# Designs tried in a protein design run: peptides against a protein of PDB entry 8PQO. Part 5

Target 1, 252 residues: chain A of PDB entry 8PQO
Amino acid sequence: VLLKEYRVILPVSVDEYQVGQLYSVAEASKNETGGGEGVEVLVNEPYEKDGEKGQYTHKIYHLQSKVPTFVRMLAPEGALNIHEKAWNAYPYCRTVITNEYMKEDFLIKIETWHKPDLGTQENVHKLEPEAWKHVEAVYIDIADRSQVLSKDYKAEEDPAKFKSIKTGRGPLGPNWKQELVNQKDCPYMCAYKLVTVKFKWWGLQNKVENFIHKQERRLFTNFHRQLFCWLDKWVDLTMDDIRRMEEETKRQ

## One batch from the design tools (peptide; made by RFdiffusion4, then SolubleMPNN)

Design b1_p8_4_s1 (from b1_p8_4, 7 letters changed)
Fold by OpenDDE base, seed 1:
Structure b1_p8_4_s1 (fold): chain B 252 residues (1-252), chain A 8 residues (1-8)
Amino acid sequence: as target 1 above (252 residues)
Amino acid sequence: MKYLLLRE
């Protein structure tokens, strides 16, 4: 098991981020050719549990069309089905990813708190001290080009070049996070993303767990760069506007 | 590898 807490600081409010996240997920899904192909939505309903209220989703990702024919032919039953269970009780979210074949031997869990701070809270997920001491805190800087792979870099998704017309936010210079403290009119937040990766296969555990974390970090970096650079597209949208856009996307 | 856009 490998745990890391990714801390993503953004020059947006917690309330703004709720809209921006849903918009950016929808927009990124449209830009991916075949983003809905092989996705089955089993459940999408409100839930209430232990005082937590939110939206529960259960999706299956069928990877049969996404792997080479020889992999598909050799894959055990259920090995190419990934289950995603998500509990969105914003500002808290939890996603649990499992595989039918690997059962308890494979887990990705992502638990996110969105807080109106600069990533300064320790153990926001309230882990036991013995567990917390094994968590690596990883800061993602959306303005730092060195954190972006050359193949993922787009100039229109560069926070160091983007300036919001609607809000006046950006471009983000090298010291933008320190400068936020002095900018009383610019909201800020941190997404604290505790990622737990478990892959129980002797001799491959560390390699696969580290690889998954590398992919998650890459995803979070690119996504939050997009979210910020798309600020003018979503900042005036309501949650009802987002719901309509999601319904329209489900009908296509 | 197309990123599975985990709708978190």
Scores: peptide ipSAE 0.070, ipTM 0.792, DockQ to the pose 0.516
Fold by OpenDDE base, seed 3:
Structure b1_p8_4_s1 (fold): chain B 252 residues (1-252), chain A 8 residues (1-8)
Amino acid sequence: as target 1 above (252 residues)
Amino acid sequence: MKYLLLRE
Protein backbone atom coordinates (compact mmCIF):
# COMPACT_ATOMS: atom_id res chain seq x y z
CA VAL B 1 0.00 0.00 0.00
CA LEU B 2 1.28 3.46 -0.94
CA LEU B 3 -0.37 6.63 0.38
CA LYS B 4 0.25 10.18 -0.81
CA GLU B 5 -1.65 13.38 -0.07
CA TYR B 6 -1.63 15.70 -3.05
CA ARG B 7 -2.20 19.34 -2.11
CA VAL B 8 -3.36 21.57 -4.95
CA ILE B 9 -3.52 25.28 -4.13
CA LEU B 10 -5.74 27.42 -6.36
CA PRO B 11 -6.57 31.15 -6.51
CA VAL B 12 -10.33 30.40 -6.33
CA SER B 13 -12.81 30.03 -3.48
CA VAL B 14 -14.20 26.68 -2.30
CA ASP B 15 -17.61 27.79 -3.65
CA GLU B 16 -16.16 28.83 -7.04
CA TYR B 17 -14.29 25.52 -7.28
CA GLN B 18 -17.53 23.53 -7.03
CA VAL B 19 -18.70 25.09 -10.31
CA GLY B 20 -15.24 25.09 -11.91
CA GLN B 21 -14.64 21.42 -11.16
CA LEU B 22 -17.92 20.26 -12.70
CA TYR B 23 -17.45 22.50 -15.74
CA SER B 24 -13.85 21.36 -16.27
CA VAL B 25 -14.78 17.68 -15.92
CA ALA B 26 -17.54 18.10 -18.51
CA GLU B 27 -15.23 20.03 -20.87
CA ALA B 28 -12.36 17.55 -20.48
CA SER B 29 -14.80 14.69 -21.17
CA LYS B 30 -15.91 16.32 -24.45
CA ASN B 31 -12.29 16.74 -25.54
CA GLU B 32 -11.54 13.04 -25.04
CA THR B 33 -12.08 11.10 -28.26
CA GLY B 34 -13.85 7.84 -27.39
CA GLY B 35 -14.54 9.05 -23.83
CA GLY B 36 -17.91 7.27 -23.75
CA GLU B 37 -16.73 3.99 -25.31
CA GLY B 38 -16.85 1.10 -22.86
CA VAL B 39 -18.26 3.16 -19.97
CA GLU B 40 -21.39 1.79 -18.34
CA VAL B 41 -23.19 3.92 -15.74
CA LEU B 42 -24.88 1.52 -13.31
CA VAL B 43 -25.97 4.06 -10.69
CA ASN B 44 -26.28 7.84 -10.59
CA GLU B 45 -28.43 8.92 -7.64
CA PRO B 46 -28.52 11.15 -4.55
CA TYR B 47 -27.40 9.50 -1.31
CA GLU B 48 -27.57 10.26 2.39
CA LYS B 49 -25.42 8.30 4.85
CA ASP B 50 -24.10 9.11 8.34
CA GLY B 51 -24.95 12.81 7.89
CA GLU B 52 -23.11 12.94 4.53
CA LYS B 53 -25.38 14.00 1.65
CA GLY B 54 -24.38 14.06 -2.01
CA GLN B 55 -24.41 12.28 -5.38
CA TYR B 56 -23.40 8.62 -5.71
CA THR B 57 -22.18 7.17 -9.00
CA HIS B 58 -21.20 3.63 -9.96
CA LYS B 59 -19.52 3.16 -13.35
CA ILE B 60 -17.89 0.22 -15.08
CA TYR B 61 -15.06 0.78 -17.51
CA HIS B 62 -14.95 -2.11 -19.97
CA LEU B 63 -11.37 -2.32 -21.25
CA GLN B 64 -11.96 -5.21 -23.72
CA SER B 65 -11.96 -2.87 -26.74
CA LYS B 66 -8.88 -1.00 -25.42
CA VAL B 67 -6.50 -3.99 -25.20
CA PRO B 68 -4.98 -6.15 -27.97
CA THR B 69 -6.97 -9.23 -29.02
CA PHE B 70 -4.42 -11.62 -27.49
CA VAL B 71 -4.70 -9.85 -24.09
CA ARG B 72 -8.50 -10.02 -24.30
CA MET B 73 -8.36 -13.75 -25.09
CA LEU B 74 -5.96 -14.49 -22.22
CA ALA B 75 -7.53 -12.17 -19.63
CA PRO B 76 -9.46 -13.92 -16.83
CA GLU B 77 -13.14 -13.14 -16.39
CA GLY B 78 -13.61 -9.68 -14.87
CA ALA B 79 -9.93 -8.72 -15.30
CA LEU B 80 -10.79 -6.06 -17.92
CA ASN B 81 -13.67 -4.51 -15.92
CA ILE B 82 -12.81 -1.56 -13.70
CA HIS B 83 -15.44 -0.41 -11.22
CA GLU B 84 -15.53 3.22 -10.11
CA LYS B 85 -17.71 4.15 -7.15
CA ALA B 86 -17.83 7.85 -6.33
CA TRP B 87 -19.47 9.82 -3.53
CA ASN B 88 -19.61 13.55 -4.22
CA ALA B 89 -20.61 15.34 -1.01
CA TYR B 90 -18.81 18.60 -1.84
CA PRO B 91 -16.65 19.90 -0.20
CA TYR B 92 -15.81 16.22 0.50
CA CYS B 93 -15.43 13.67 -2.31
CA ARG B 94 -14.47 9.99 -2.34
CA THR B 95 -13.72 7.72 -5.29
CA VAL B 96 -13.02 3.99 -5.01
CA ILE B 97 -11.63 2.09 -8.01
CA THR B 98 -11.63 -1.72 -7.98
CA ASN B 99 -11.24 -4.64 -10.39
CA GLU B 100 -13.53 -7.69 -10.44
CA TYR B 101 -10.68 -10.19 -10.87
CA MET B 102 -8.14 -8.68 -8.46
CA LYS B 103 -10.77 -8.11 -5.73
CA GLU B 104 -9.08 -7.02 -2.48
CA ASP B 105 -5.63 -7.16 -4.12
CA PHE B 106 -6.32 -3.97 -6.11
CA LEU B 107 -7.61 -0.66 -4.78
CA ILE B 108 -7.32 2.98 -5.73
CA LYS B 109 -9.04 5.28 -3.25
CA ILE B 110 -9.09 9.05 -3.70
CA GLU B 111 -10.48 11.11 -0.82
CA THR B 112 -10.62 14.89 -1.28
CA TRP B 113 -11.27 17.72 1.12
CA HIS B 114 -11.59 21.22 -0.28
CA LYS B 115 -10.51 23.79 2.32
CA PRO B 116 -10.24 27.61 2.27
CA ASP B 117 -6.51 27.55 3.11
CA LEU B 118 -3.06 27.37 1.51
CA GLY B 119 -2.45 23.65 2.09
CA THR B 120 -1.19 24.14 5.66
CA GLN B 121 -3.49 21.70 7.48
CA GLU B 122 -2.06 18.36 8.57
CA ASN B 123 -4.13 15.16 8.54
CA VAL B 124 -7.38 16.73 7.23
CA HIS B 125 -8.62 13.18 6.50
CA LYS B 126 -8.24 12.26 10.21
CA LEU B 127 -6.06 9.18 9.76
CA GLU B 128 -4.72 7.36 12.78
CA PRO B 129 -1.37 8.88 13.82
CA GLU B 130 0.55 5.75 12.83
CA ALA B 131 -1.07 5.71 9.37
CA TRP B 132 -0.49 9.45 8.91
CA LYS B 133 3.27 8.98 9.49
CA HIS B 134 3.38 6.92 6.27
CA VAL B 135 1.66 9.55 4.09
CA GLU B 136 3.87 11.63 1.81
CA ALA B 137 2.55 15.17 1.31
CA VAL B 138 3.01 16.23 -2.33
CA TYR B 139 2.46 19.85 -3.33
CA ILE B 140 1.25 20.46 -6.87
CA ASP B 141 2.10 23.93 -8.19
CA ILE B 142 -0.10 24.65 -11.21
CA ALA B 143 2.24 27.47 -12.31
CA ASP B 144 5.37 25.27 -12.29
CA ARG B 145 6.03 24.17 -15.89
CA SER B 146 8.64 21.66 -14.69
CA GLN B 147 5.82 19.54 -13.20
CA VAL B 148 4.19 19.20 -16.67
CA LEU B 149 5.25 16.64 -19.25
CA SER B 150 6.24 18.23 -22.57
CA LYS B 151 3.59 16.14 -24.38
CA ASP B 152 0.86 17.53 -22.07
CA TYR B 153 1.98 21.16 -22.26
CA LYS B 154 -0.33 23.64 -23.98
CA ALA B 155 0.27 27.38 -23.93
CA GLU B 156 -3.49 28.09 -23.59
CA GLU B 157 -3.51 25.90 -20.43
CA ASP B 158 -0.44 27.58 -18.84
CA PRO B 159 -1.33 29.46 -15.60
CA ALA B 160 1.97 31.37 -15.89
CA LYS B 161 0.64 32.96 -19.12
CA PHE B 162 -3.11 33.13 -18.51
CA LYS B 163 -4.86 36.22 -17.16
CA SER B 164 -8.55 36.11 -16.34
CA ILE B 165 -10.41 39.02 -17.92
CA LYS B 166 -13.44 38.58 -15.65
CA THR B 167 -11.57 38.31 -12.32
CA GLY B 168 -8.15 39.85 -13.04
CA ARG B 169 -6.47 36.72 -11.56
CA GLY B 170 -3.16 35.60 -13.09
CA PRO B 171 -0.73 35.22 -14.59
CA LEU B 172 0.73 33.10 -11.80
CA GLY B 173 4.40 33.97 -11.28
CA PRO B 174 6.96 31.87 -9.36
CA ASN B 175 5.92 33.39 -6.00
CA TRP B 176 2.15 33.55 -6.67
CA LYS B 177 1.20 31.54 -3.55
CA GLN B 178 3.16 33.87 -1.25
CA GLU B 179 1.74 36.94 -2.99
CA LEU B 180 -1.79 35.55 -2.61
CA VAL B 181 -1.58 35.83 1.18
CA ASN B 182 -1.21 39.60 0.79
CA GLN B 183 -4.08 39.96 -1.72
CA LYS B 184 -7.17 40.38 0.47
CA ASP B 185 -9.52 40.38 -2.53
CA CYS B 186 -8.25 37.16 -4.13
CA PRO B 187 -9.85 33.97 -2.76
CA TYR B 188 -7.81 30.81 -2.35
CA MET B 189 -8.31 27.15 -1.51
CA CYS B 190 -6.51 23.84 -1.30
CA ALA B 191 -7.72 20.50 -2.59
CA TYR B 192 -6.29 17.86 -0.23
CA LYS B 193 -6.33 14.61 -2.22
CA LEU B 194 -5.44 11.55 -0.18
CA VAL B 195 -4.64 8.80 -2.69
CA THR B 196 -4.39 5.23 -1.42
CA VAL B 197 -3.02 2.71 -3.91
CA LYS B 198 -2.95 -1.02 -3.21
CA PHE B 199 -1.61 -3.53 -5.71
CA LYS B 200 -0.91 -6.83 -3.97
CA TRP B 201 0.99 -8.88 -6.53
CA TRP B 202 4.34 -10.47 -5.72
CA GLY B 203 7.27 -8.61 -7.29
CA LEU B 204 5.06 -5.91 -8.90
CA GLN B 205 3.56 -4.05 -5.89
CA ASN B 206 5.99 -1.13 -5.67
CA LYS B 207 6.30 -0.72 -9.44
CA VAL B 208 2.55 -0.61 -10.07
CA GLU B 209 1.72 1.51 -6.99
CA ASN B 210 4.35 4.11 -7.93
CA PHE B 211 3.17 4.08 -11.55
CA ILE B 212 -0.45 4.71 -10.52
CA HIS B 213 0.62 7.60 -8.26
CA LYS B 214 2.62 9.09 -11.13
CA GLN B 215 -0.49 8.95 -13.35
CA GLU B 216 -2.73 10.47 -10.64
CA ARG B 217 -0.26 13.32 -10.07
CA ARG B 218 -0.14 13.97 -13.82
CA LEU B 219 -3.94 13.95 -13.98
CA PHE B 220 -4.37 16.34 -11.04
CA THR B 221 -1.71 18.71 -12.40
CA ASN B 222 -3.20 18.93 -15.90
CA PHE B 223 -6.80 19.14 -14.66
CA HIS B 224 -6.17 22.03 -12.27
CA ARG B 225 -4.13 23.93 -14.87
CA GLN B 226 -7.16 23.61 -17.20
CA LEU B 227 -9.59 24.57 -14.43
CA PHE B 228 -7.69 27.80 -13.72
CA CYS B 229 -7.12 28.70 -17.40
CA TRP B 230 -10.86 28.14 -18.06
CA LEU B 231 -11.84 30.50 -15.21
CA ASP B 232 -13.53 33.02 -17.53
CA LYS B 233 -15.70 30.23 -19.01
CA TRP B 234 -17.16 29.03 -15.70
CA VAL B 235 -16.81 31.76 -13.02
CA ASP B 236 -20.19 33.34 -13.89
CA LEU B 237 -22.02 29.99 -14.12
CA THR B 238 -24.42 28.81 -11.43
CA MET B 239 -24.94 25.25 -10.24
CA ASP B 240 -28.19 25.26 -12.23
CA ASP B 241 -26.22 26.20 -15.36
CA ILE B 242 -23.87 23.26 -14.70
CA ARG B 243 -26.79 20.84 -14.24
CA ARG B 244 -28.29 21.99 -17.54
CA MET B 245 -24.94 21.49 -19.32
CA GLU B 246 -24.63 17.98 -17.83
CA GLU B 247 -28.14 17.07 -19.01
CA GLU B 248 -27.35 18.36 -22.52
CA THR B 249 -24.15 16.28 -22.56
CA LYS B 250 -26.04 13.12 -21.52
CA ARG B 251 -28.40 13.54 -24.50
CA GLN B 252 -25.55 13.64 -27.05
CA MET A 1 -5.70 9.35 -20.88
CA LYS A 2 -9.29 9.30 -19.64
CA TYR A 3 -9.84 11.70 -16.81
CA LEU A 4 -11.46 8.94 -14.73
CA LEU A 5 -12.37 11.63 -12.21
CA LEU A 6 -15.94 12.69 -11.33
CA ARG A 7 -17.58 12.42 -14.71
CA GLU A 8 -21.06 12.96 -13.30
Scores: peptide ipSAE 0.062, ipTM 0.797, DockQ to the pose 0.487; fails the geometry check
Fold by OpenDDE base, seed 4:
Structure b1_p8_4_s1 (fold): chain B 252 residues (1-252), chain A 8 residues (1-8)
Amino acid sequence: as target 1 above (252 residues)
Amino acid sequence: MKYLLLRE
């Protein structure tokens, strides 16, 4: 098991981020899947459990079209199906990713707290002290181009170049976080993403767990760069606008 | 290779 807490600081409020996240998820899902190819939504409903209220989603990602033919031919049944169960009780979210073939030997759990701070809280997920000692805190700087793979870089998704017309926020210079502290009128938040990766195969555990973390970090970096650079597209939207957009996307 | 956008 490998745990890392990714801390993503953004020049948006916790309330703004709720809209921006949902918008950016929808938009970027359209851009990558061409409208949902290989993603099956089994459940998308409100839930209430133990005083937590939110939206529950269950999705299956079918990887058969995304792997080489030889991998598809050799893959056991269910090995190319990834289940994502997500509980969005914003400002808390939990996602659990499993595989039908690997069962208990594979788990990705992502637990996110969204806080109106600069990523300064320790153990926001309230882990036991012994467990917390093993968590690496990883800061993602959305303005730092060095954290972006060259193949993922787009100039239109570069926070160091983007300026929001609607809010006046950006571009984010090298010291943007320090400058933000001095800007009383600019909201900020941190997404604290505790990622737990479990891959129980002898000789491959560390390699695969580290690889998954590398992919998650890449995903979070690119996603939050997009979220910020799309600020003018979503900042004036309401939650009702987002729900309408989600419904329209389901009909396509 | 379109990566699975496990978008949370």
Scores: peptide ipSAE 0.070, ipTM 0.786, DockQ to the pose 0.390
Fold by OpenDDE base, seed 2:
Structure b1_p8_4_s1 (fold): chain B 252 residues (1-252), chain A 8 residues (1-8)
Amino acid sequence: as target 1 above (252 residues)
Amino acid sequence: MKYLLLRE
């Protein structure tokens, strides 16, 4: 098992981020020309549990069309089916990813708290002290180009170049987080993403767990760069506007 | 590998 807490600081409020996240997810999904094939939505319903209220989703990702034919022919039954269970109770979110073949030997769990701070809270997910000692805190800087792979880099998604016309936020220079503390009128938040990766195959555990964390970090970095650079597209939207956009996307 | 946009 490998645990890391990714801390993503953004020059947006927790309330703004709720809209921006949903918009950016919808927009990113439209840009993925092949995202609909092999996704089965089993459940999409409101839930209430232990005082938490939100939206529960259960999806299956069928990867049979996404792997080479020889991999598909050799793959055990259920090996190419990934279950995603998500509980969105913003400002808290939890996603659990499992595989039918690997059962208890594979888990990705992502637990996110959105807080109106600069990533300074320790153990926001309230882990046991012994478990918390094993968590690596990883800061993601959306302005740091060195954290972005050259193949993922787009100039229009660069926070160091973007300036919001509607809010005046940006561009984000190398010291933007320090400067933000002095800017009383600019809201900020941190997304604390506790990622738990479990891959219990002998000889491959560390390699696969580290690989998954590398992919998650990459995803979080690119997504939040997009979210910020799309600020002028979503900052004036309401939650009702987002719901309409989601319904339109389901019909395509 | 198309990145599963884990829509958190």
Scores: peptide ipSAE 0.064, ipTM 0.786, DockQ to the pose 0.476; fails the geometry check

Design b1_p8_4_s2 (from b1_p8_4, 5 letters changed)
Fold by OpenDDE base, seed 1:
Structure b1_p8_4_s2 (fold): chain B 252 residues (1-252), chain A 8 residues (1-8)
Amino acid sequence: as target 1 above (252 residues)
Amino acid sequence: LSLLSLRE
């Protein structure tokens, strides 16, 4: 099991991020061919549990069409089905990813708290001390180009170059986080993403777990760079606007 | 939510 807490600092408010996240996910999905192909939605309903209230979704990602024929032919039943259970109680979110064949031997859990701070809180997910000591805190700086792969880099998605016309935010210089503290008019937040990865196959555990974390970090980095650089596109949208956009997309 | 879960 490998645990890391990714902390993403953004010059947006927690309320703004709720809109920006949904917009950016939708926009990023449009840029990918077949983004929704092979996805089965089993459950999509409100939930209330332990004082937590939000939306629960259960989706199955069928990967049969995403692997070579020989893999599909040799794959055990259920091996190519990924289950995703998600609890959205923004500003708290939880996602659990499992596989039918691997059962308890495979787990990806992503728990996120969105807080109006600069990533200074320790153990925001309230883990036991013995568990928390094994968590690596990883700060993602969206302005740091060195954290971006060359093949992923786009100038139009570079926070160090972008300036929001609507808000005046950006560009983000090397010391943007320190300067943000002195700018009372600019909101900020931190997404605390605790990622738990478990892959219990002897000899491959560390390799696969580290690989998955690497992919998650890459995803978080690129996504939040996009989110910020798309600020002018979503900052004036409401949650109702987002909901309408989602419904329109479903009809296509 | 994971970013993946937000995709349809």
Scores: peptide ipSAE 0.076, ipTM 0.814, DockQ to the pose 0.277
Fold by OpenDDE base, seed 3:
Structure b1_p8_4_s2 (fold): chain B 252 residues (1-252), chain A 8 residues (1-8)
Amino acid sequence: as target 1 above (252 residues)
Amino acid sequence: LSLLSLRE
């Protein structure tokens, strides 16, 4: 098991982020080829558990059409089905990813708290002390070009180049976080993403767990760079606007 | 898989 807490600081408010996140997810989905293909939505309903209220979704990603025929023919039952269970109680979110074949031997859990701070809270997910001491805190700086792979880099998604016309935020220089503290009119937040990765196959545990974390970090980095650079596209949208956009995305 | 994490 490998745990890391990714902390993403953004020059937006927690309330703004709720809109921006949903917009950016929908936008990214539109841009992905094959988006929605092989996706089965089993559950999409409100939930209430332990004082937590939100929206619960259970989706299955069927990978049969995404692999070569010979792989599909040889794959054990359930091996090509990935389950995603998500609890969205913003500003708290939790996603659990499992595989039918691997069962207890595979888990990706992502728990996110969105807080109006600069990533200074320790153990925001309230882990036991023994567990918390094994969590690596990883800061993602969306303005840091060195954290972006060349193949992922786009100038139009570079926070160091972007200037929001509607809000005046950006571009984000090397010391943007320090400068933000002195700007009373500019909100900020941190997304605390605790990522738990378990891959218990002998001989592959460390390699696969580290690989998955690398991919998650890459995803978080690119996504939040996009989110910020798309600020002018979503900052004036309402939640009703977002809901309409999500419905349009589902039709694709 | 990438979009899975984006929805969080």
Scores: peptide ipSAE 0.106, ipTM 0.828, DockQ to the pose 0.706
Fold by OpenDDE base, seed 5:
Structure b1_p8_4_s2 (fold): chain B 252 residues (1-252), chain A 8 residues (1-8)
Amino acid sequence: as target 1 above (252 residues)
Amino acid sequence: LSLLSLRE
């Protein structure tokens, strides 16, 4: 098991991020997945448990069409089906990813708290001390180009070049986080993403777990760069606007 | 809206 807490600091408020995240997820999903081939939505409903209330989703990603024929033929039954269960109780979110074949031997869990701070809180997810001591804190700087793979880089999604016309935020220089403290009119937040990765195959555990973390970090980095650079597209939207957009998309 | 969808 490998645990890391990714801390993404953004020059937006927690309330703004709620809109921006939903917008950016929808936009990024359209850009990458296209028609959503191989995705099955089993459940999408409100939930309430232990004082936590929000939206619960259960999706299955069928990867059979995403792999070569010979891989599909050799893959054990259920090996190419990935389950994603998500609980969105913003500002708290939880996602659990499992595989039918691997069962308890495979787990990706992502738990996120969105806080109006600069990533200074320790153990925001309230882990036991013995567990928390094994968590690596990883800061993601959306303005740091060195954290972006060359193949992922786009100038129009570079926070170091973008300036929001509607808000005046950006571009983000090398010391943007330090300067943010002195800017009373600019809101900020941190997304604390605790990522738990378990891959219980002897000899491959560390390699696969580290690989998955690299992919998650890459995802978080690129996504939040996009979110910021798309600020002018979503900052004036309301949650009602987002819901209408989602419903309109579902009807198509 | 899915986090996993962003990886696709």
Scores: peptide ipSAE 0.070, ipTM 0.808, DockQ to the pose 0.258
Fold by OpenDDE base, seed 2:
Structure b1_p8_4_s2 (fold): chain B 252 residues (1-252), chain A 8 residues (1-8)
Amino acid sequence: as target 1 above (252 residues)
Amino acid sequence: LSLLSLRE
């Protein structure tokens, strides 16, 4: 098991982020090839549990068409089906990813708290001390180009170059977080994303767990760079506007 | 992967 808490600091408020996140997800989905292929939605319903109130989704990603034929032919029953269960109770979110074949030997869990701070809270997910001591805190700086793969880099999605016309935020220089503290009019938040990865196959545990974390970090980095650089596109949108946009995307 | 649930 490998646990890391990714902390993404953004010059937006928690309330703004709710809109921006949904917008950016929808926008990214429009630009993604094969996004809905092989996806089965089993459940999509509101839930209330343990003080949480939000939306629960259960999706199955069928990977049969996304792997070579020989892999599909040799794959055991359930091996190419990924289950994703998600609880969206913003500002708290939880996603659990499992595989039918591997059962308890495979798990990706992502738990996120969105807080109006600069990533200074310790153990925001309230783990037991014994568990928390094994969690690596990883800070993602959306302005740091060195954290972005060259193949992922786009100038129009570079927070170090972007200037928001509507808000005046940006560009984000090397010390933008320190400077932000002195800017009383600029909101900020941190997304605390606790990622738990378990892969118990002998000889492959560390390799696969580290690989999955690498992919998650890459996703978080690129997504939040987009979210910030698209600020002028979503900052004036309402939640109702976002819902309409999601419905339009679903129809494509 | 955490954002896939919000898609579609």
Scores: peptide ipSAE 0.078, ipTM 0.807, DockQ to the pose 0.341

Design b1_p8_4_s3 (from b1_p8_4, 7 letters changed)
Fold by OpenDDE base, seed 2:
Structure b1_p8_4_s3 (fold): chain B 252 residues (1-252), chain A 8 residues (1-8)
Amino acid sequence: as target 1 above (252 residues)
Amino acid sequence: MSYLLLRE
C-alpha cells in the first residue's frame, strides 16, 4: 500500500472551485475523443449518510476495446472491468476504484478535502497516527513548469502566462503563493487529495503503485492548470449554469 | 482517474 497526500493550492475560493471543477471536467471531457466508449453508468443518485450529503455514482469501465486483442483473449473474466464508485459531497469527495478480478488485491482510493487555506493542515483526513506517519505530502505547484511533462504542456494552459481579465488574478510567478498571502483581496484554497493505492501482486506491487501515483499526480497537475487558466470562462457561472451544461452534455 | 467519474 502506498499513500500520498497531494496538496494543490489555487488562487480561488472553495466556493469558486466547486463551479470551476465541474466546468473544467465538462470542458476537458468535450476535448477528449473516445472517452465514453465502454463506460457503463450503473448508479447516479443523491445520497445522505452520516451527515454527508451529495451525489453517488457507480460506473464500470470496460477496457476490452482499449487493450490489444491478445490481451483481451488471455485476460481472465472481470480483469478488464474497472469499477469506480464516487461520493461527491463537496467540499468532501471520495472515489474508490476496484477491479472485479483482483478484488481486494487492487484498490485506488482518492479522498479530497477542499479547505480555505494554503495547504498547512496536517492529517485533514483524520488518519490514525501510525497510518499518517506513512503518508508522503506532495505539493503540486500549478505555476511550476518543471512539474509538467513536455507532451502535456500548452501555453494557453500555463498559469505563469495567464492573466484573468475578470478577476485580475495571475500570472503566477515563482513566488505567487508567498505573494498571495499579502493580497487580501485574492481568495485561496487547497485541495487535499489523499490517494491510497494498493496492488497486491508479488513482485509488481511497488512498481504499479508508484506508476499509478505518477499518473494521478500528472492528472491533478494538468487539470488544475486548466482550471485556473479557464477562470474567466467559469468564474461568473452559477451552479445552476453548471447543471444545465451537464444536462446538455448528456444529450450529445 | 480521479476525474473520470465526472467526465463520463
Scores: peptide ipSAE 0.079, ipTM 0.810, DockQ to the pose 0.346
Fold by OpenDDE base, seed 1:
Structure b1_p8_4_s3 (fold): chain B 252 residues (1-252), chain A 8 residues (1-8)
Amino acid sequence: as target 1 above (252 residues)
Amino acid sequence: MSYLLLRE
């Protein structure tokens, strides 16, 4: 098991991020070739459990079309079905990813708290001290180009170049986080993303767990760069606007 | 956070 807490600081409020996240997920999904292909939505309903209230989703990603024919033909039943269970009780979110074939031998869990701070809280997910000491804290700086792969880099998604017309935020210089403290009119938040990766196949555990974390970090970096650079597209939208957009997308 | 699997 490998645990890392990714801390993503953004020059947006917790309330703004709720809209921006949903917009950016929808927009990113449209830009992906075959986005939504092989995705089955089993459940999408409100939930209430242990004082937590939010939206529960259960999706299956059928990867049969995403792998070579020889892999598909050799894959055991259920091996190419990925289950995603998500509890969105914003500002708290939890996602659990499992595989039918691997069962207890595979888990990706992503737990996120969105806080109106600069990533200074320790153990925001309230882990036991023994568990917390094994968590690596990883800061993602959306303005740092060195954290972006050359193949992923787009100038229109570079926070160091972007300036929001609607809000006046950006471009983000090397010391933008320190400068935020002095800018009373600019909101800020941190997404604390505790990622737990479990892959119990002997001899491959560390390799696969580290690989998955590398992919998650890459995804979080690119996503939040997009979210910020798309600020003018979503900052004036309401949650009702987002819901309408999601309904329209489901009908297409 | 479905965006994780859509980016593969």
Scores: peptide ipSAE 0.083, ipTM 0.816, DockQ to the pose 0.217
Fold by OpenDDE base, seed 5:
Structure b1_p8_4_s3 (fold): chain B 252 residues (1-252), chain A 8 residues (1-8)
Amino acid sequence: as target 1 above (252 residues)
Amino acid sequence: MSYLLLRE
């Protein structure tokens, strides 16, 4: 088992982020050609459990069409089906990813708290001390180009070049987080993403767990760069606007 | 909500 807490600091409020996240997800999905192929939505409903209220989703990702024919032919039953269960109780979210074939030998869990701070809280997910001491804290800086793969880099998605016309935020220089403390009119937040990866197969555990974390970090970095650089597109939208956009996308 | 959930 490998645990890392990714801390993503953004020059937006917790309330703004709720809209921006949903918009950016929808926009990113539209930009991916063949996005949604092999995705089955089993459940999408409100839930209430132990005082937590939110939206529950269960999706299956069918990877059969996304792998080479020889892999599909050799893959055991259920090996190419990934289940994603998500509980969205913003500002808290939880996602659990499992595989039908691997069962208890494979788990990805992502738990996120969104807080109006600069990533300074320790153990925001309230782990036991013995578990917390094994968690690596990883800061993602959306302005740091060195954290972005060259193949993923786009100038229009570079926070170090972007200036929001509507809010005046950006561009983000090397010391933007320190400067933010002195800018009373600029909101900020941190997304604390505790990622638990479990892969129990002997001899491959560390390799696979580290690979998955590398992919998650890449995903979080690129997504939040987009979210910030799309600020002028979503900052004036309401939650009702987002819901209408989601419904229109489902019909396509 | 998962980033994967959000992409889809």
Scores: peptide ipSAE 0.086, ipTM 0.820, DockQ to the pose 0.297; fails the geometry check
Fold by OpenDDE base, seed 4:
Structure b1_p8_4_s3 (fold): chain B 252 residues (1-252), chain A 8 residues (1-8)
Amino acid sequence: as target 1 above (252 residues)
Amino acid sequence: MSYLLLRE
């Protein structure tokens, strides 16, 4: 098991982020899958459990089209189906990713707290002290181009180049986080993403777990760069607007 | 990996 807490600081409020996240997920989904190709939504419903209230989703990602033919041909049944169970009780979210074939031997859990701070809280997920000692805190700087793979880089998604017309936020210079503290009118938040990766296969555990973390970090980096650079597209939207957009997308 | 995995 490998645990890392990714801390993503953004020059948006927690409330703004709720809209921006949903918008950006929807937009990114459209851009990558042409509207949901290979994604099966089994459940999408409100839930209430143990005082937590939010939206529960169960999706299956069919990876058959995303792997080489050779891998597809050799893959056991269910090996290329990834189940994502998500509990969005914003500002707390939990995603559990499992695989039908690997069962208990594979788990990705992503637990996120969104806090109105600069990523300064320790153990926001309230792990036991012994467990917390094993968590690496990883700061993601959305303005740092060096954290972006060249193949993922887009100038229109570069926070160091983007300036929001609607909010005046950006571009984010190398010291943007320090400068943000002095900007009284600019909100900020941190997404604390505790990622637990379990891959039980002798000799491959560490390799695969580290690989998955690398992919998650990449995903978080790119996503939040997009989220910020799309600020003018979503900042004036309400949650009701987002829900309407989601409903419209489901009908296509 | 798709951004779809970030829906939370």
Scores: peptide ipSAE 0.082, ipTM 0.819, DockQ to the pose 0.688; fails the geometry check

